# Peptides against a protein of PDB entry 3QIS: the designs that were tried, part 337

Target 1, 334 residues: chain A of PDB entry 3QIS
Amino acid sequence: PSLELSRREFVFENVKFRQLQKEKFQISNNGQVPCHFSFIPKLNDSQYCKPWLRAEPFEGYLEPNETVDISLDVYVSKDSVTILNSGEDKIEDILVLHLDRGKDYFLTISGNYLPSCFGTSLEALCRMKRPIREVPVTKLIDLEEDSFLEKEKSLLQMVPLDEGASERPLQVPKEIWLLVDHLFKYACHQEDLFQTPGMQEELQQIIDCLDTSIPETIPGSNHSVAEALLIFLEALPEPVICYELYQRCLDSAYDPRICRQVISQLPRCHRNVFRYLMAFLRELLKFSEYNSVNANMIATLFTSLLLRPPPNLMARQTPSDRQRAIQFLLGFLL

## One batch from the design tools (peptide; made by RFdiffusion4, then SolubleMPNN)

Design b2_p29_6_s1 (from b2_p29_6, 17 letters changed)
Fold by OpenDDE base, seed 1:
Order: sequence, then structure tokens, then C-alpha cells
Structure b2_p29_6_s1 (fold): chain B 334 residues (1-334), chain A 29 residues (1-29)
Amino acid sequence: as target 1 above (334 residues)
Amino acid sequence: SAAEEERRLEEILEKYEKKVQERLKSFEE
């Protein structure tokens, strides 16, 4: 069996977080026998492609002289955004199209990724006074390294930040400020806030706006701005409540005094973001008669975003643990 | 000019820091 491929090289320019790109090619059976094709893993890989890439169809049968269109879909989700932002991974892959009892055909995937404030650490964003797209890639690497070292020092309770020579970090990321300040100004009376989904096009505009500018106003509906906040919190490499404090939050869930003490032990940027979000959500709850938002709904929604179980405990989360996590947040909303 | 853009950025950031600090204080009360 043999195949003819219309293309073997694919370039995905300006790949962005949550923006789907598609490239298509044709395969044709130029042989005399039916053939089965499949994308197969390379020798050391568990999957036929990187997590941000998909082939559709990834397998199939072709009769003699039959042709099929294959779509190569590039989509950067929350699962790939952090490693692409850091430059640890890149928009590069090699696909192996295998023909049963035939040859292997290699496809080259290449391109460039544009960094996003989504999937970037709170610590790095607090040091980032300009939009991420204005920050040189070299400086992004330095900011991530510095952010890690500062977090580690904060957790170790070691040295007072010698505030002397380095630009003072922001108290919270400007992106969080922009999203929450918009919602505070315009969305407190919005019916079904955080219950109605945003528009995908508006979400992309909001992401691009935050990555490229410091706008006076965020584009899109209040629902899209609200969903963008949820997406931002979900995409954080570490949740607003650090993984190290997860169990202590559950253990303290029914003691408001201990809950406040646990939050006080967060790194400065995480603590400030938590307090800033809780202040907004408390304000939103004052308008419950207008927006139909209640504390139980908010606590349930934000618990999964702010108080994520550590990766090693995700498979072991009990219904009781989830209830304690919700109760922990309720103590800050009431 | 680049200097005018930098000054505008500083003014935006000062306004930001002030508003954030006001909201953070409201949580501690």
C-alpha cells in the first residue's frame, strides 16, 4: 500500500491561548489495495502528538483511489499555556502517519506562540508593569525565575524583601485589577452574572486586550468579562490559595479565626489577590436582589478555582473535602 | 513621545495602586 500526501509541512503562525487554528491536507490511496492509516506515537512518546495538537481523523480506511481530508487543529488550553508562556515547550512537533503494512510518512509542525498573561504566575504578573506582549521574552524568563525565588523566600519566612534596588511589585496583577474593576463598576446589577456564559469572540478580544494593552475599558459583555476572570483563575499554574495550604484550609473550614490565619500565611501576591477577589464578591452579594447571585453559588463556583486540590490529591477528593472547601470560602463571603 | 507614554503608564499604575489599596483595606475591616 502507498499514500500520496498533498502537504507534509505545516506552519502555525501567531498561536494564541484558546484560539483554534486549523490546517488541512489530503491523503490519497494511490495503491491497488485498501489501506488503513493512523497517526502513531514516536518510540518514546505516549501520544501521537503534543497536547495542543490534534489530527482529525486520526485514523481511517481508504479504498484504492479514495481521498480523505485531514485537519490538523492547534489549540492551546489551560493544560499547555504555562509551558508555552515560559518557552519550555514550543509550537513544534513531528507526526508519524503510519500505513498498515506500508511506509511511515512524517509531517513537520512548526510555528510561533504569542505569550499570554493567562497561565502566567501571580508572582511574575505582579512584577510585570507592562502588557505581556511588550515584555521581551528574555525578561519573561527572568521574571519567572525571580518570581519563584521570591515565593520560596516568602514561604521560608526568611528575609524581609530588601525593597531597595528592584522595581516594587504590584500588590495584585494589573490583569486581575482590570477584570475585577470592570465587574465592580458595570456588572454588580447584571442578572445571572457568572451563570450565563460569555461569547467566544468576546473572550478572545478580552484576552488579546489584556495581553497587549492596559485599557480604560475591557471590551465585551459583562458575562464575557466575568467568564474571562474565571478562565484566568483556572489557567493559573498555581491556584490563588497555594497547594501547600490546601489541607489547612479544609481543616480550618469551620473556624473563621483559623481560616484568616491560614490566608495570612499565603505569599503576598496570592494573599492580596485572594483578599481583592473576596472584597469584590462581597460587594457583588450586596446586589443579590438585582443580579440573582447568592453566597452558596459563588462559594461553589470559586472553590474549584481558588482552592484546587494538589495534583497528588485530585483523585482522592471526597465529597466531605469539597464541602469543607466550600465552607472555607463561605466564611469570607458572609 | 516615549517619555510621555512612560508618564501615562506611571499615572495609570498610581491610580491602580490607590484603588487596590482602598479595596484591600475594606477587606481588613
Scores: peptide ipSAE 0.348, ipTM 0.866, DockQ to the pose 0.760
Fold by OpenDDE base, seed 2:
Structure b2_p29_6_s1 (fold): chain B 334 residues (1-334), chain A 29 residues (1-29)
Amino acid sequence: as target 1 above (334 residues)
Amino acid sequence: SAAEEERRLEEILEKYEKKVQERLKSFEE
């Protein structure tokens, strides 16, 4: 069996969070026998490609002189955004197109990723006074490393926050401030807030706006701004309530006094973001007659975002654990 | 100019820090 490929080198320029890019190529059976093709894993890999890449179709059968179009789709989800922001992974891969009883054909994937405030840690964002696209990639790596060390010191209660001459971190990320300040000003009377989905085009504009600027006004509908806040919280590498405190939140769920003590043990930026979000959500609930938002709906929605189970416990989460997590958050909304 | 843009950024951040602090206080009250 033999194939002809129309292209073997693919460049994905300016790859962004949640923006689908597609490159197409043709494969043709230029042999005299039918062939089966498949994308196969490289040696020691479990998958034929990285998580942000897919081929469609990834396998198939070609008669002699048959041609098929293959789409290479690049999409950075919440599952790949953090490792691409840090430069731990890159827009580079090699695909192996295998023919049964034939040859291997190598495809080279390359490109560049544009960092996003989505999927960046709260600690790093509190140290970023400029939009993330204005920060050199080398400096982003340093900020994530420094942020990890400061988180650990804060959790261990080892060092008083040395008021030392390092530029004082922001109390909350500017991106969270911008989203929540917009919603506070314009969305408290918005009917069906957090129940109506945003527009995909507006969501992309909001993400690009937050990555590249500090706007006076966020573009898009209140629904799109509200959904952008949910996407931001979902994409965090460490949830607003750190994984280390997850079990203690569940254990304290019916004691409001202990719940407040658990939140007081969060790293400063996480604690401030939590309090800032709760202040907004309490204000939103005062307008329940106008916006149709209630405490149970808000608690159910935000619990999955703010109080995520650690990866090792995800498969073991019981309905009782979910109810305790909701009850924990309700104690801050009522 | 770069210096005007930097001053504008500082003024935005000062307004931001003030508003954040006001809301954080409203949560503790």
Scores: peptide ipSAE 0.319, ipTM 0.858, DockQ to the pose 0.724
Fold by OpenDDE base, seed 5:
Structure b2_p29_6_s1 (fold): chain B 334 residues (1-334), chain A 29 residues (1-29)
Amino acid sequence: as target 1 above (334 residues)
Amino acid sequence: SAAEEERRLEEILEKYEKKVQERLKSFEE
């Protein structure tokens, strides 16, 4: 069996978080026998491609002289955004198109990723006084490393480092400030806030706006801004309530005093973001008659974002654990 | 100028920090 490929080199320029890019190519059976093709893992890989890449179709049959279009889809989800922001991963891959009883065909994937404030740690964002696209990639790496060290120091020493006034981190990320301040100003009376999805185009504009600027006003509908906040919280590498405190939150869920003590043990940026979000959500709940938002809905929604189970416990999360997590958050909303 | 833009950025950030601090206090009270 033999295949002809219309293209073997693919370049994905300016790849962004949640922005789908597609490149297509054709494969043709130029042989005299039917053939089965499949994308296969390399020898040391579990998957045929990196998590941000997909081939469609990834396998199939071709009759003699048949041609099929294959789409290479690049999509950076919450699962890939952090490693791309840090430069740990890159828009580079090699796909192996295997022909059954034939040869392998190699496809080269390349491109560039544009960093996002989405998927960046709260610690790094608190140190980032400029839009992320204005920060040199080398400095992003340094900010992440420094932020990790500060998180560890904060957990151990509980003493604010008197860093020089120029290096003082923000109390909360400017991106969180912008999103929440917008919602506080414009969305308190918005019917079905956090229940109605935003527009995908508006979400992309909001992401691009936060990545490239410090706007006076966030573009898009209140629903899109609200969903952008949810996406931001979901994409955090470390949730607003750090994984280390997850079990303690569950254990304290019915004791409001212990709940507050657990939150006080968060790193400063995480604690500030948590309190800032709770202040907003409590304000939003005052307008329940207008916005149809209730504490149970908000607690259920935000618990999954703010109080995520550690990856090692995710498979073991019980309905009781989920209810305790909701109850924990309810104690800050009521 | 770059210096004017930096000053503008500082003023924006100070305004944000103040508003954040006001909201954080209102949650603690």
Scores: peptide ipSAE 0.256, ipTM 0.816, DockQ to the pose 0.744
Fold by OpenDDE base, seed 4:
Structure b2_p29_6_s1 (fold): chain B 334 residues (1-334), chain A 29 residues (1-29)
Amino acid sequence: as target 1 above (334 residues)
Amino acid sequence: SAAEEERRLEEILEKYEKKVQERLKSFEE
């Protein structure tokens, strides 16, 4: 059996977070026998492609002289955004198209990724005074390393941050400031806020806007800005409440004094973001008669974003743990 | 100029930090 491929090299230029790109090629059975094709893992790989790539179809049968279109889809989700932002991974892969009882065909995937503030740590973003697209990639790496070191110092209650005026981190990421300040100004009376989904096109415009500029106004509807905030919080490599404090939050959920003490132990940037978000959400709840937003809805929604279980405990989260996590947040909203 | 853009960025950031600080204080009170 043999295949003819219309193309073997694919370039995905300017890959962005949550932006689907597609490249298509054709495979043709130029043999006299039916062929089964499949994309197969390389030696020592568990998957035939990287998490941000897929082939559709990834397997199939071709009769003699049959042709099939294969789509190569590049999509950077929350699961791949952090490693692409850091440059740990790149838009490069090799696909192996296997033909049963035939030969392997190699496909080369290449391209470039454009970094996003989505999927970047709160610590790095607090040090990032410019839009992420204006920051040299080399400096992004340095900012992440410095951010890790400062987080560790903060957790250890070590030396006060040397408040050298030029290197002083922002109290909260400018992206969080922009999103929440917009919602605070324009969305407190918005009916069904956080319940109505945003528009996908507007979400992409908001992401691109935050990645490339410091706007006076965020584009899109209040619903799209609200959903962009949720996407931002979901995409954080570490949640606003650090994984190290997760269990202590659950254990303290019914003691408001201990809850406040646990939050006081967060790294400065995480603590500030938490307090800033709670201040906004409490303000939003004052307008509950206008926006139909209630504390239970908000606590339920934001608990999954702000108080995520550590990756090693995700599979073990009980309904009781979820209820405690909700109760923990309710103590800051009421 | 690059220096004017940098000053404008600093002024924007200072305005933001001030507003954030006001909101953080209002949450502690």
Scores: peptide ipSAE 0.337, ipTM 0.866, DockQ to the pose 0.687

Design b2_p29_6_s2 (from b2_p29_6, 18 letters changed)
Fold by OpenDDE base, seed 3:
Structure b2_p29_6_s2 (fold): chain B 334 residues (1-334), chain A 29 residues (1-29)
Amino acid sequence: as target 1 above (334 residues)
Amino acid sequence: EEEKKEEELEKIYEEYEKKVEERLKEFEE
């Protein structure tokens, strides 16, 4: 069996968080026999491609003189955004198109990723006074390393090293401030807030706006701005309530005084973001007659975002654990 | 032009710090 490929080199320029890019090519069976094709893992890989890449179809049969279109889809989800922001991963891959009883064909994937404030740590964002696209990539790496070290020192209750002449970190990320301040000003009377989905085009505009500027007003509907806040919280590498405090939140869920003490042990930026979000959500609940938002809906929605189980415990989360996590947040909303 | 952008950023952060402090205070009460 033999194939002809219309293209073997693919370049994905300016790849962004949640923006789908597609490149297509054709494969043709120039042989006299039917052939089966499949994308196969390289010798040391578990998957045929990186998590942000997909081939469609990834396998199939071709009759003699048959041609099929294959789409190479690049999509950066919450699962790939953090490693691409840090430069730990890159928009580079090699695909192996295998023929049964035939040859291997190599496809080269290349491109560039544009960093996002989505999927960046709260600690790093508190150190960013400019939009992330204005920050040199070398400085992003340094900010992530310094942020990790600050988080670890805060959790270990280690004495802060000298607050040297480093610029004072922001109390919360400017991106969270912009989203929440917009919702506070314009969305308190918005019917079905956090229940109606945003528009995908508006979500992309909001992400691009927060990555490239400090706007006076966020573009899009209140529903799109609300969903952008949810996406931001979901994409955080470390949730607003750090994984190390998850079990303590569940254990304290019925004692409001212990709940407040657990929150006081968060890193400063995480604690401030938590309090800032709870203050907003409490204000939103005062307008329940207008917005149809209730404390149980809000607690259920934000529990999955703010109080995530550690990755090793996700598969073991009981209905009782979920109810305790919801009860923990309800103690800050009521 | 850069100086004007820095002054605009400073005003944004002054408004931001004030609003964050007000919301943080309301949460502690």
Scores: peptide ipSAE 0.264, ipTM 0.807, DockQ to the pose 0.749
Fold by OpenDDE base, seed 4:
Structure b2_p29_6_s2 (fold): chain B 334 residues (1-334), chain A 29 residues (1-29)
Amino acid sequence: as target 1 above (334 residues)
Amino acid sequence: EEEKKEEELEKIYEEYEKKVEERLKEFEE
């Protein structure tokens, strides 16, 4: 069996977080026998492609002189955004199209990723006084490394880092401020806030706006701005409540004094973001008669975002653990 | 032109820091 491929080289320019890109090519059976094709893993790989790439269809049969269109889909989710922001991974891959009893055909995937504030650490973002797209990639790497070291020192010493001659970090990321300040100003009376989905086009505009500028006003509906905040919190490489404190939050869930003590032990940026979010959510709850938002809904929604189980415990989370996590957050909303 | 953009950015951050500090105080009270 043999195949003809219409294209073997694919370039995905300006790949962005949550923006789907598609490239198509054709494969044709120019042989005289039916053939089965499949994308197969390279030597030492478990998957035929990187997590941000997909082929559709990834396998199939071709009759003699049959042609099929294959879509190569590039999509950066929360699962790939952090490693692409850091430059640990890149928009590069090789796909192996295997023909049963035939040859292997190699496809080259290349391109560039545009960094996002989504999927960047709170520590790094607190050091970014410019939009992330204005920050040199070399400086992004340095900021992530420094941020990791400072987080560890903050957790171990419980002492404010004596930030010497370095520029003082922001108290919270500017992106969090922009989102929350917008919601505070314009969305406190918005009915069904955080319950009504945003528009996908508006979400992309908000992401692009936060990545490229410091806007006076965030574009889109209040629902889209609210969902953008949820997406931001979901895309964080580490939740606002650090994994190291997860169990202590559950253990303290029914003691509001101990809960406050646990939060006080967060790294400065995480602690400030937590307090700033709780202040906003408390303000939103004052308008519950207008917006139909209640503390139980908010606590349930934000608990999954702010107080995630560590990856090693995620599969073992009990309904009791979830209820304790919700109760922990409720103690800051009521 | 760059200096003016830096001064505009500095004012944005002064306002930002002030608003964040106000909200953080309101939460601690």
Scores: peptide ipSAE 0.276, ipTM 0.815, DockQ to the pose 0.740
Fold by OpenDDE base, seed 1:
Structure b2_p29_6_s2 (fold): chain B 334 residues (1-334), chain A 29 residues (1-29)
Amino acid sequence: as target 1 above (334 residues)
Amino acid sequence: EEEKKEEELEKIYEEYEKKVEERLKEFEE
């Protein structure tokens, strides 16, 4: 069996969070026998490609002189955004197109990623006074490393927050402020807020706006701005309630005094973001007659975003754990 | 030009910090 490939080198320029890019190529059976093709893992890899890449179709049959178009799809989800923002991973891969009883064909994937405030830590964003696209990549790495160390020190209560450091961090990320302040000003009376999905085009504009500027106004509908806030919270590498406090939140869920004590133990930026979000959501609930939003809906929605189980416990989350997590947030909304 | 951008940023952050502090107080009440 033999294949001819129309292209073997692919470059994905300016890859962004949640923006699908596609490159197509053709494979042709230039042999005299039917052949089966498949993308196969390299040695020691579990998958034929990195999580941000896929081939469609990834396997198939070709008769003699038959041709098929293959799409290479690059899509950075919440699962890849953090490692691409830090430069730990890159838009580079090698695909192995295997021909049954034939040879392997290598495809080279390359490109560049543009960093996003989505998938960046709260600590790093609190130290970031400029849009992320204006911050040198080297400084982003340093900010993430420093932010991790400051989070650990804060959780260990080892260092009093030296309020005297020459660059005082922001109390909350500017991106969270921009999203929440917009929703507070314009969306408190919005019917079905957080229940109606945003438009994908508007979501991309909001992401690009927050990554590149400090806007006076966020573009798009209130539904798109609300969904952008949800996407932001979902994409955080560490949830607003740190994984270290997850179990304590569940254990305290029915004691509002202990719940407040647990929140007080969060790192400063996480604590401030939590309080700021709860203040907004309480205000939103005052307008329930107009926006159809209720405390149980909000608690259910935001629990999955703010109080995520640690990765090692996700597979073990019981309905009781979910109910405790919801009850924990309800104590801050009522 | 850079000084003007810094002054504009400083004003944005002063307004921002004030609004954040107001919201944080509303949560503590």
Scores: peptide ipSAE 0.274, ipTM 0.811, DockQ to the pose 0.791
Fold by OpenDDE base, seed 2:
Structure b2_p29_6_s2 (fold): chain B 334 residues (1-334), chain A 29 residues (1-29)
Amino acid sequence: as target 1 above (334 residues)
Amino acid sequence: EEEKKEEELEKIYEEYEKKVEERLKEFEE
């Protein structure tokens, strides 16, 4: 069996969070026998491609002189955004197109990723006084390393925050402030807020706006701005309530005094973001007659975002654990 | 031009810090 490929080198320029890119190529059976093709893992890999890449179709049959179009789809989800922002991973891969009883064909994937404030740590964002696209990639790496060290010091209560450092961290990320201040000003009377989905085009405009500027006004509907806040919280590498405190939140869920003590042990940026979000959500609940938003709905929605189970416990989360997590947040909303 | 952009950014952060502090106080009351 033999294949002819129309292209073997693919370049994905300016790859962004949640923006789908597609490149297409053709494979043709230039042999005299039917053939089966498949993308196969390399010797040490479990998957035929990196998590941000997909081939469609990834396998198939070709009759003699038959041609099929294959789409290479690049999509950076919440599962790949953090490792691409840090430069731990890159828009580079090698695909192995295997022909049954034939040879392997190698495809080269390359490109560049544009960093996003989505999927960046709260600690790093509190140190960014500029939009993330204005920050050199080398400085992003240094900010993530410094942010990790400051998180660990804060959790261990070892060192008071050096208030004398020439670059005082922001109290909360500017991106969180921009989203929440917009919603506070314009969305408190918005019917079905956090229940109606945003527009995908407006969501992309909001993400690009926050990555590239400090806007006076966020573009899009209140629903799109509200969904952008949810996407931001979901994409955080570490949830607003750090994984280390997850079990203590569940254990304290019915004692509001212990709940406040648990939150006081969060790193400063995480604690400030939590309090800032709870203050906004409490204000939103004062307008429940106008916006149809209630405490149970908000607690249920935000619990999955703010109080995520550690990766090792995700498969074991009971309905009782979910109810305790909801009850924990209700104690800050009521 | 750079100085003017820094002054504009400083004003944005003064407004930011004030609003964040107001909301954080509302949570502690």
Scores: peptide ipSAE 0.235, ipTM 0.797, DockQ to the pose 0.786

